# Peptides against a protein of PDB entry 8RAJ: the designs that were tried, part 49

Target 1, 54 residues: chain A of PDB entry 8RAJ
Amino acid sequence: LPAENEDPDKAVVDLHRSPPKTKDPDLTPSGIIAKVKAGDMTQETARELLLAMR

## One batch from the design tools (peptide; made by RFdiffusion4, then SolubleMPNN)

Design b2_p22_4_s1 (from b2_p22_4, 8 letters changed)
Fold by OpenDDE base, seed 4:
Structure b2_p22_4_s1 (fold): chain B 54 residues (1-54), chain A 22 residues (1-22)
Amino acid sequence: as target 1 above (54 residues)
Amino acid sequence: DRERRLEELERLAEEIERERRE
């Protein structure tokens, strides 16, 4: 079985599994926008994360 | 459409960052 080298540094923010840690730079409003621009996050997931911070 | 939706997300992010700083 090829071990999928899921790069452990790609924190896929699963909205369903963990509350947004306010200390994760990837979970700041700016960090979310940066991930969307990089193609590492969908606009939908970003919208849901942002709205959950309000 | 994609760029417009990104700009809407940027505005939302800026609003939330402001509300969290107040």
Scores: peptide ipSAE 0.627, ipTM 0.917, DockQ to the pose 0.722
Fold by OpenDDE base, seed 2:
Structure b2_p22_4_s1 (fold): chain B 54 residues (1-54), chain A 22 residues (1-22)
Amino acid sequence: as target 1 above (54 residues)
Amino acid sequence: DRERRLEELERLAEEIERERRE
């Protein structure tokens, strides 16, 4: 069986695959900004999430 | 440009956090 090197570092937060559970501390407005700063989220995705929380 | 857009997102986040506490 080829060991597919699933590089676990591409947690592309597929926002379309799971509605953001509003109880995840990483899904607070501040948590979204932290993910953008870390490079784990695009600014566009962050904007869409933030606007959906309004 | 990227830093300015991040600051705009930070302001938006702060605004939304305020609106959700009120």
Scores: peptide ipSAE 0.634, ipTM 0.918, DockQ to the pose 0.726
Fold by OpenDDE base, seed 5:
Structure b2_p22_4_s1 (fold): chain B 54 residues (1-54), chain A 22 residues (1-22)
Amino acid sequence: as target 1 above (54 residues)
Amino acid sequence: DRERRLEELERLAEEIERERRE
């Protein structure tokens, strides 16, 4: 059975939902910025995530 | 401006990445 590689791009990190203990690809600060540039994340969500990493 | 806000996020990301490596 091929392990379904869950697309790492579909982790909508909703900070208002308890983070599912799924291995959300370790959203590095650079990875967050990349998602914003791709249009896959809002600047607001990215700011909240970045500030939560500090 | 969207571009200015993105630049501010990039600077914040770089700051956090530095703080995590120290």
Scores: peptide ipSAE 0.629, ipTM 0.919, DockQ to the pose 0.689
Fold by OpenDDE base, seed 1:
Structure b2_p22_4_s1 (fold): chain B 54 residues (1-54), chain A 22 residues (1-22)
Amino acid sequence: as target 1 above (54 residues)
Amino acid sequence: DRERRLEELERLAEEIERERRE
């Protein structure tokens, strides 16, 4: 069986999961904006993440 | 419209970064 490694665990920041306390620089407000600019995150997901950090 | 929405997100990010440093 070809393992289609669709790892669905590609960091869907589950907005219902407590944000991982990981010092991921990508989880800073600036890192979120950088991901949106790169096209790696939607503006909606970024807004929800930012508001959850407030 | 997309650029304006990005500017609004940048402002929100800057606000949150300020609140977290204080």
Scores: peptide ipSAE 0.628, ipTM 0.918, DockQ to the pose 0.742

Design b2_p22_4_s2 (from b2_p22_4, 7 letters changed)
Fold by OpenDDE base, seed 4:
Structure b2_p22_4_s2 (fold): chain B 54 residues (1-54), chain A 22 residues (1-22)
Amino acid sequence: as target 1 above (54 residues)
Amino acid sequence: EREKRLEELEELAREIERERRE
């Protein structure tokens, strides 16, 4: 069975597909920056999330 | 360039975290 190369882009919080659940404790401004540093979030998605919290 | 953009995001995050605490 070919391992479906699940595109690593599916792990990025797609703001166009799901409204930012501002209730996740991991979506604090500091938590967003931590995810970007870990490689679990793009800088673009992080910018959009941060601006939506303002 | 990538590191500079991360620093700008860290600054924005600190600004928003202050605004949410006030």
Scores: peptide ipSAE 0.618, ipTM 0.914, DockQ to the pose 0.687
Fold by OpenDDE base, seed 5:
Structure b2_p22_4_s2 (fold): chain B 54 residues (1-54), chain A 22 residues (1-22)
Amino acid sequence: as target 1 above (54 residues)
Amino acid sequence: EREKRLEELEELAREIERERRE
């Protein structure tokens, strides 16, 4: 049975969830900036994520 | 203003990336 790959775009970044230890390139500081530039993330959410990685 | 705020985020991202490599 092909496991339905739930769209990676639905990673609701729960800011209250411990930063995922995943090597997801989208959850790197550079990946967060890339999402903001693409319009897929707000600058506010990106700031909160970046600060939670520090 | 939006571009300046993005530049500040890019700087913060670069800082955190350095701290994670050390």
Scores: peptide ipSAE 0.617, ipTM 0.913, DockQ to the pose 0.685
Fold by OpenDDE base, seed 1:
Structure b2_p22_4_s2 (fold): chain B 54 residues (1-54), chain A 22 residues (1-22)
Amino acid sequence: as target 1 above (54 residues)
Amino acid sequence: EREKRLEELEELAREIERERRE
């Protein structure tokens, strides 16, 4: 059985790279909050992303 | 404390969503 592809392309939104201009519904302000609530994003990362959208 | 910080983030998210709709 080939090992679980830990898909390394779960794009760690490299906070130091300009927020991807992708219309990713997960990169809406509400989508960011949903990721924090799910435990998929830290509150700090969410704050930085939100502030970069302002 | 964690819930309070989440509420502050939810408020910030609502503010930014409003600013993006204008």
Scores: peptide ipSAE 0.617, ipTM 0.913, DockQ to the pose 0.717
Fold by OpenDDE base, seed 2:
Structure b2_p22_4_s2 (fold): chain B 54 residues (1-54), chain A 22 residues (1-22)
Amino acid sequence: as target 1 above (54 residues)
Amino acid sequence: EREKRLEELEELAREIERERRE
């Protein structure tokens, strides 16, 4: 039985795990700011969401 | 700079919260 040297070095570190676009439809403007402060949302995404509520 | 941009977002959020209550 050939020992399959499964080279473990394809840990595709998906560095592009897009931060979960938690489009919580019930997210208030204050809740958006709280997510930015927690690091769970980018300032850009927060700006886009806030402007879409206007 | 990052803190200033966050403050501007907090201001925008307060503005939008006001506009949604009127």
Scores: peptide ipSAE 0.630, ipTM 0.915, DockQ to the pose 0.809

Design b2_p22_4_s3 (from b2_p22_4, 10 letters changed)
Fold by OpenDDE base, seed 5:
Structure b2_p22_4_s3 (fold): chain B 54 residues (1-54), chain A 22 residues (1-22)
Amino acid sequence: as target 1 above (54 residues)
Amino acid sequence: DRARRLEELERLAEEIERARRE
């Protein structure tokens, strides 16, 4: 059976591409900033997420 | 500058985190 290389779907929460149904533990504002600092999230996506939490 | 934009996001995150705890 060919191993389908499922590209690890980087859970880039693209707010333009449906609300994330991912059971990711409710990203705290601090958790969002940590992902941006790690390079796992863009500053744009982080801004949109933070503004949606206000 | 990328560093200045990150600082603005950190400030926004701190404001929201505070408002969620009150």
Scores: peptide ipSAE 0.630, ipTM 0.920, DockQ to the pose 0.754
Fold by OpenDDE base, seed 3:
Structure b2_p22_4_s3 (fold): chain B 54 residues (1-54), chain A 22 residues (1-22)
Amino acid sequence: as target 1 above (54 residues)
Amino acid sequence: DRARRLEELERLAEEIERARRE
């Protein structure tokens, strides 16, 4: 039984789509600092997130 | 330089965490 061809045209990942600013509602100020220390977040992104919580 | 910028972020985080608790 030939597998049904799922349309290959749905995989246009728009590389210009800014990643959704998932305001992770669980990001505390201390959690942001922990991610920076772990290397999972840049200092710039951390600064922007912290300033957006003010 | 990186360490000083981290210390500034830690201070900012503490200020914001305090302001969210008041």
Scores: peptide ipSAE 0.643, ipTM 0.922, DockQ to the pose 0.759
Fold by OpenDDE base, seed 1:
Structure b2_p22_4_s3 (fold): chain B 54 residues (1-54), chain A 22 residues (1-22)
Amino acid sequence: as target 1 above (54 residues)
Amino acid sequence: DRARRLEELERLAEEIERARRE
């Protein structure tokens, strides 16, 4: 069985390497809050993302 | 405490959304 190449390019929004691309609807302020509520994002990462949009 | 921190993030998100629409 070919090893699942876990493509490391699952878009880890590297908060330190690229500003959140404003074109992802999931990276809107509302989308960020939705991810936190779903458990798909930490409150800390959400805070950093929101502050980077200011 | 987790709920309060979420409310703070919601307020911040609303402020950012408002500032992006002006």
Scores: peptide ipSAE 0.629, ipTM 0.919, DockQ to the pose 0.734
Fold by OpenDDE base, seed 2:
Structure b2_p22_4_s3 (fold): chain B 54 residues (1-54), chain A 22 residues (1-22)
Amino acid sequence: as target 1 above (54 residues)
Amino acid sequence: DRARRLEELERLAEEIERARRE
């Protein structure tokens, strides 16, 4: 059986491909900062999301 | 530079969280 090397699709949230479906009902400002610290979100994306919450 | 930009984002997040509680 060929091991499907599913490259974990690094969900580069391409903000140009869809408005960030913040379908995460738990995406708080603190949650955004936590994702940036974890490396799961870019600082640019985080800034745009935070500014959209203002 | 990355650490300063993170600190700026943390401040922005805190400001927004405050404005949502008021």
Scores: peptide ipSAE 0.632, ipTM 0.921, DockQ to the pose 0.747

Design b2_p22_4_s4 (from b2_p22_4, 10 letters changed)
Fold by OpenDDE base, seed 4:
Structure b2_p22_4_s4 (fold): chain B 54 residues (1-54), chain A 22 residues (1-22)
Amino acid sequence: as target 1 above (54 residues)
Amino acid sequence: DRERRLRELEELAREIEAERRR
């Protein structure tokens, strides 16, 4: 079976492809920044989430 | 610049956290 090259983009939260089911309803602004630094979230998704919390 | 954009997000996050504490 060809190993499906799991696109590394599947690990990144994208707001345009799915509303962020942040499995953590308690994701703070600092928690969003931590996810971006870890590579678990795009800067764009982080910006949109932060702006939606304002 | 990726690092500049990250600093701008960190600033925005701090502003929003400060607004939510009022």
Scores: peptide ipSAE 0.630, ipTM 0.922, DockQ to the pose 0.727
Fold by OpenDDE base, seed 1:
Order: structure tokens, then C-alpha cells, then sequence
Structure b2_p22_4_s4 (fold): chain B 54 residues (1-54), chain A 22 residues (1-22)
């Protein structure tokens, strides 16, 4: 059986399990937009994160 | 349009950042 490479790097930030710790500079509203522009975050996840910070 | 959606996210991010600075 080929071992499913569970890439352990898919830390799906389950937005429902842990509100983004607002202390990470990379998780500022501007930092979220920067990650979307870099391709490191989807627009959908970014929208959900931003709305959870309001 | 992906670019339109990005502009809308950038606007939302600016609004939220402004709200958090008050």
C-alpha cells in the first residue's frame, strides 16, 4: 500500500478551533493580505480570518 | 474576477486595521 504522504505541513489553521493569535505580526490584516499576494493563503481563508478579527 | 476580489479584501483589511487602532 503506498503510504499516503500526509504532508505534516498542512497545518490547516482550523479557524473554528483556534482564533488567530492577534500577536503574530504575520496575522495582522496587512500580513494576511501579504500572504494572499505571496500565494501562501487563499482569498477565502483570508476573508474568514479578517472577519474573525473584527 | 480574482483581482476584484483581492481589492475587496484589501479594503476590508484596511477597515479592520483602522477599527483596531481606535
Amino acid sequence: as target 1 above (54 residues)
Amino acid sequence: DRERRLRELEELAREIEAERRR
Scores: peptide ipSAE 0.634, ipTM 0.921, DockQ to the pose 0.744
Fold by OpenDDE base, seed 2:
Structure b2_p22_4_s4 (fold): chain B 54 residues (1-54), chain A 22 residues (1-22)
Amino acid sequence: as target 1 above (54 residues)
Amino acid sequence: DRERRLRELEELAREIEAERRR
């Protein structure tokens, strides 16, 4: 009976789980600023989103 | 600089919100 030593070392937890960019389509200008303050959005992305709402 | 840029974004956000209410 071959004891298959299944080497458990292939749980490469992909720590690059990009935070879900929940582009809430209902995100208000104030909600964009709140995400920037929380660190959930870059200032650059916030600027682009704000300018696209104009 | 980061806080200044944040204030500029807050101003832009207020301007856009005001424009959307007209």
Scores: peptide ipSAE 0.648, ipTM 0.924, DockQ to the pose 0.819
Fold by OpenDDE base, seed 5:
Structure b2_p22_4_s4 (fold): chain B 54 residues (1-54), chain A 22 residues (1-22)
Amino acid sequence: as target 1 above (54 residues)
Amino acid sequence: DRERRLRELEELAREIEAERRR
């Protein structure tokens, strides 16, 4: 079965632009940190996302 | 310091992940 590599690049969560229907229910705290380390997310956005998960 | 702020985010992420497993 081909694993659908859903490209992780489509979850730019702009928290200031109307709740993005994050089709990524799998945005884990660890996944947020991985995006920050990759440069795909700001530390500020990551903090806001993490705090919204609490 | 960027590295300090990243460590603080990693700690927060670990806390939240632990809270969600409970």
Scores: peptide ipSAE 0.634, ipTM 0.922, DockQ to the pose 0.630

Design b2_p22_5_s1 (from b2_p22_5, 10 letters changed)
Fold by OpenDDE base, seed 5:
Structure b2_p22_5_s1 (fold): chain B 54 residues (1-54), chain A 22 residues (1-22)
Amino acid sequence: as target 1 above (54 residues)
Amino acid sequence: SPKAEAAEKALEMLDEEERKKA
């Protein structure tokens, strides 16, 4: 099955690799929490991102 | 800023979830 259905828009938010683009809806506080709940983000990464937004 | 306030609230929620899992 073509690997093309990796939705490229699921940017794995790696805070250490790329500064969070604050305009990314997936990097809003609500989006971050949603990703953690979905298992798509670690709590540690979420904490770091949220702290940077304060 | 509204974003900072939302981030603070999200941190509180994150901490609560950690406490419930731990």
Scores: peptide ipSAE 0.570, ipTM 0.891, DockQ to the pose 0.611
Fold by OpenDDE base, seed 1:
Structure b2_p22_5_s1 (fold): chain B 54 residues (1-54), chain A 22 residues (1-22)
Amino acid sequence: as target 1 above (54 residues)
Amino acid sequence: SPKAEAAEKALEMLDEEERKKA
């Protein structure tokens, strides 16, 4: 289960402006993209996670 | 929600990166 990230509305998840303040940086959209770029996550897994956040 | 919007933008970025690697 995705860890209950507290207030998604206060997490200014601006990929370009402000790093999303989520308790788990690995579950932020930016964190997910960073993991994919680093080779630490597959694109498929990243898609699934991001789709669930939409 | 801001998170949903950021997720959508991240999905767009993933699709673009896949197209560039493919």
Scores: peptide ipSAE 0.561, ipTM 0.888, DockQ to the pose 0.548
Fold by OpenDDE base, seed 3:
Structure b2_p22_5_s1 (fold): chain B 54 residues (1-54), chain A 22 residues (1-22)
Amino acid sequence: as target 1 above (54 residues)
Amino acid sequence: SPKAEAAEKALEMLDEEERKKA
């Protein structure tokens, strides 16, 4: 089976390029914390996202 | 706003997670 090269770059939400759309459940405050806990988001990125939502 | 309040609470949780990993 061809290893689907999940291009890891597609998952990186650049806050500076595009503000996070709040309709994405993964970009809710709770979703952000869940991603950090899962290791799918850095604490720095999470902090920036959450500060922008405050 | 409810979102801002949720974000503030999430920041507090983030700080707690940082302390646990340090």
Scores: peptide ipSAE 0.570, ipTM 0.891, DockQ to the pose 0.589
Fold by OpenDDE base, seed 2:
Structure b2_p22_5_s1 (fold): chain B 54 residues (1-54), chain A 22 residues (1-22)
Amino acid sequence: as target 1 above (54 residues)
Amino acid sequence: SPKAEAAEKALEMLDEEERKKA
């Protein structure tokens, strides 16, 4: 079975390292909520990102 | 801004999910 190289560079969106690109669909409010529900983002990180969008 | 309104609604949803799990 080809080991799907899950690219370990799942870019941890570090709000402190790179400003969220407003055009990234993964950083839309809906995308953030979807990541939290999927377990791919913590609620704390989601809250910080969403607060920065206000 | 529609983005700010969407962010506010998303924050409300996060708070509701936290309350349901707690």
Scores: peptide ipSAE 0.568, ipTM 0.890, DockQ to the pose 0.623

Design b2_p22_5_s2 (from b2_p22_5, 7 letters changed)
Fold by OpenDDE base, seed 5:
Structure b2_p22_5_s2 (fold): chain B 54 residues (1-54), chain A 22 residues (1-22)
Amino acid sequence: as target 1 above (54 residues)
Amino acid sequence: SKKAKEAEEALKELDEEEKKEE
């Protein structure tokens, strides 16, 4: 079975590396929560992103 | 803003999840 190595590194939105493109579905509030639930984002990073959108 | 309201709701969801892991 091809292990879908969804490279966990590609799903990590580094706030320090790229300005959050508000057009990326991964940077919507719902997309952030979905990544946290999937284990693809830390709660701390999600909190920082969501606070910046408030 | 609609997006600010969605972000505030998502922050509450994160705070509730954090309380379940503690």
Scores: peptide ipSAE 0.557, ipTM 0.881, DockQ to the pose 0.612
Fold by OpenDDE base, seed 4:
Structure b2_p22_5_s2 (fold): chain B 54 residues (1-54), chain A 22 residues (1-22)
Amino acid sequence: as target 1 above (54 residues)
Amino acid sequence: SKKAKEAEEALKELDEEEKKEE
């Protein structure tokens, strides 16, 4: 089975590269915190995303 | 908005997690 090299860089939501699709369930406040806890998002990126949702 | 309140609560949770890794 091809090891899905899920390039860890593809899971990082870069706010500077793609505007967050507000319809992505992973871009809810709870989804952002879940990604940080999983190690799939940095705290800094999470903070920027959450601030943009205010 | 509801989303803004949820974002504010999530920011507080994030600040508490940051303090636990330190």
Scores: peptide ipSAE 0.557, ipTM 0.882, DockQ to the pose 0.625
Fold by OpenDDE base, seed 2:
Structure b2_p22_5_s2 (fold): chain B 54 residues (1-54), chain A 22 residues (1-22)
Amino acid sequence: as target 1 above (54 residues)
Amino acid sequence: SKKAKEAEEALKELDEEEKKEE
């Protein structure tokens, strides 16, 4: 069975990692809210990211 | 900035979701 190791670590937005200059759609305000609603991001992390975009 | 306005609207949405989980 191919263990598709979907590495769960790829979804953790490390706030200390310089946001990749890539237009990651997941780093838009709407993408952040979508991740919180999906349970893929904490509200605290989302709040910090959104405050940095203001 | 358009992005700053979208971020401010998203912050309000988070504050409303937090109040619904309490």
Scores: peptide ipSAE 0.556, ipTM 0.882, DockQ to the pose 0.624
Fold by OpenDDE base, seed 1:
Structure b2_p22_5_s2 (fold): chain B 54 residues (1-54), chain A 22 residues (1-22)
Amino acid sequence: as target 1 above (54 residues)
Amino acid sequence: SKKAKEAEEALKELDEEEKKEE
């Protein structure tokens, strides 16, 4: 089976590993909401990220 | 901060989405 190169550069937003880099477009408030809507982020993780940005 | 305001708006959107999934 071709190893689907799951692009390891899908920065798993690990709140415990890396502080949300404010410069990452995927970690903007709008980008977080977009990931939740896409099913790529849990609502809990999104809430924690957004609270940390407040 | 602009970012803090955007985060607060996104939190409200997230709470509205959570309420729609119930």
Scores: peptide ipSAE 0.557, ipTM 0.882, DockQ to the pose 0.581

Design b2_p22_5_s3 (from b2_p22_5, 9 letters changed)
Fold by OpenDDE base, seed 5:
Structure b2_p22_5_s3 (fold): chain B 54 residues (1-54), chain A 22 residues (1-22)
Amino acid sequence: as target 1 above (54 residues)
Amino acid sequence: SPKAREAEEALEELDREAERAR
């Protein structure tokens, strides 16, 4: 069975490389929480993103 | 802003999860 190579590197939103596009569903508050719950985002990165949206 | 309220609610969820992990 091909291991689902979900490249862990493609899901990391680099805060320094891409300004949060308000149109990206993955950069909504709910999308950020969903990524943390999935293990695809750290709590620290999620906190920084959410603070920037406040 | 609705988005700012959703971000605040999400921060409060993260804080509650971090407190449960201690």
Scores: peptide ipSAE 0.574, ipTM 0.898, DockQ to the pose 0.632
Fold by OpenDDE base, seed 1:
Structure b2_p22_5_s3 (fold): chain B 54 residues (1-54), chain A 22 residues (1-22)
Amino acid sequence: as target 1 above (54 residues)
Amino acid sequence: SPKAREAEEALEELDREAERAR
């Protein structure tokens, strides 16, 4: 059985719910773009996160 | 800041993806 470790705690990173922790590898500029490409993040949320890192 | 430069480069990538998705 593939354990679909759908970690149900992969909460979609939302700027309003989880402020960008600069230490999370998934919240690097490259990690944000990767989540958008995967469909795990909206382009709008990605833009807001990236603008906050500028 | 290296991080600010990486964020700018990623914004430019996001804009190019948004344009390609239209």
Scores: peptide ipSAE 0.575, ipTM 0.898, DockQ to the pose 0.561
Fold by OpenDDE base, seed 4:
Structure b2_p22_5_s3 (fold): chain B 54 residues (1-54), chain A 22 residues (1-22)
Amino acid sequence: as target 1 above (54 residues)
Amino acid sequence: SPKAREAEEALEELDREAERAR
């Protein structure tokens, strides 16, 4: 099966469009850092998410 | 809050990574 081209726009957690569902394991502090390390999230978006969790 | 501490520790990790990426 061709790898579904995950639209790069779907991988970006837009804080302005949807409040982070605190139930998604990907939106834990550790999950956010893992996405930054993978290149799936910007450091700026990660900072905003983490500040909102403080 | 434990979640607030985890978020703070993650912010400090993010800052250390930003310094390494320069």
Scores: peptide ipSAE 0.572, ipTM 0.899, DockQ to the pose 0.572
Fold by OpenDDE base, seed 2:
Structure b2_p22_5_s3 (fold): chain B 54 residues (1-54), chain A 22 residues (1-22)
Amino acid sequence: as target 1 above (54 residues)
Amino acid sequence: SPKAREAEEALEELDREAERAR
């Protein structure tokens, strides 16, 4: 089976990159909290993203 | 904005989780 190279680079939310205009469910308040609960995002990064959405 | 309210509620949830982890 070809290993689907899940590019490990697809999960780094660059805070300096303009949020992609994609309805990325991962960039909703609920999606951010879900990533923190999964261990895929730090609480600090989540806080910065949520503050920018306020 | 409904999005701003959802972000505020999510910040409050994040602060509660941080307190429980301690």
Scores: peptide ipSAE 0.574, ipTM 0.899, DockQ to the pose 0.574

Design b2_p22_5_s4 (from b2_p22_5, 8 letters changed)
Fold by OpenDDE base, seed 1:
Structure b2_p22_5_s4 (fold): chain B 54 residues (1-54), chain A 22 residues (1-22)
Amino acid sequence: as target 1 above (54 residues)
Amino acid sequence: SRKAREAERALEELDRREAEEA
């Protein structure tokens, strides 16, 4: 099986490791919701990120 | 802020989804 290039550049948005970069398109409110829908982010992590953006 | 309003709307969408999954 080709090693799924788990693109190591999928910045695991860890609130504790990387402050939400307002410039990361994936860290827009819409981008966060898109990641949750894709299963790439937990609802809990998304909620914490969104609360920090409010 | 525009971003704050977008975040609030996104939180409301998450809360709705959580309530639909429960």
Scores: peptide ipSAE 0.585, ipTM 0.901, DockQ to the pose 0.565
Fold by OpenDDE base, seed 4:
Structure b2_p22_5_s4 (fold): chain B 54 residues (1-54), chain A 22 residues (1-22)
Amino acid sequence: as target 1 above (54 residues)
Amino acid sequence: SRKAREAERALEELDRREAEEA
């Protein structure tokens, strides 16, 4: 089976693996919502990130 | 903070979408 090149540059924001860099524009509340809308983030992961920003 | 208020609004938006998709 061809190894599907999972593009490693899709920064999966894993809250459990690396603390989010507070300066990442993709880790703003609006950026998180945009990723969820694009299908690039689960609603569960988005909820955890947003709760940590509260 | 401004960021905390924006996060709260984003949580309310997620909750609405989860309820619309269920």
Scores: peptide ipSAE 0.584, ipTM 0.901, DockQ to the pose 0.633
Fold by OpenDDE base, seed 5:
Structure b2_p22_5_s4 (fold): chain B 54 residues (1-54), chain A 22 residues (1-22)
Amino acid sequence: as target 1 above (54 residues)
Amino acid sequence: SRKAREAERALEELDRREAEEA
């Protein structure tokens, strides 16, 4: 995933709309799981992001 | 990688939740 273009103010991270910043704490595995638990991210989007980190 | 192992554990947690919801 290209490291440049996450807006920290977006409630939902869209993998297809903005490449995740590798420095965004919301793009850690723990941050992704926290967003899913909060209802701010779908399980599908979380799965795609986590698979890209594996 | 530490991050890869954390991602794998997070995937296992998601897979478990998906299986409990099905």
Scores: peptide ipSAE 0.582, ipTM 0.900, DockQ to the pose 0.573
Fold by OpenDDE base, seed 2:
Structure b2_p22_5_s4 (fold): chain B 54 residues (1-54), chain A 22 residues (1-22)
Amino acid sequence: as target 1 above (54 residues)
Amino acid sequence: SRKAREAERALEELDRREAEEA
């Protein structure tokens, strides 16, 4: 069995550890809010990203 | 910018949720 250890923790956007260098389509205002609602992003990180888009 | 207006609306939604959870 290939242990595809898809570490579920790698999906968390941490702006302090690795600022997203990629045009991630999920980094739209709506995509950010969707990630917060899904529990894939903290509200703090979402606020920082949205402030940078203003 | 359209993106800036969408970001502002998203910030207002986050602020509303924080006020409801406090």
Scores: peptide ipSAE 0.585, ipTM 0.901, DockQ to the pose 0.682

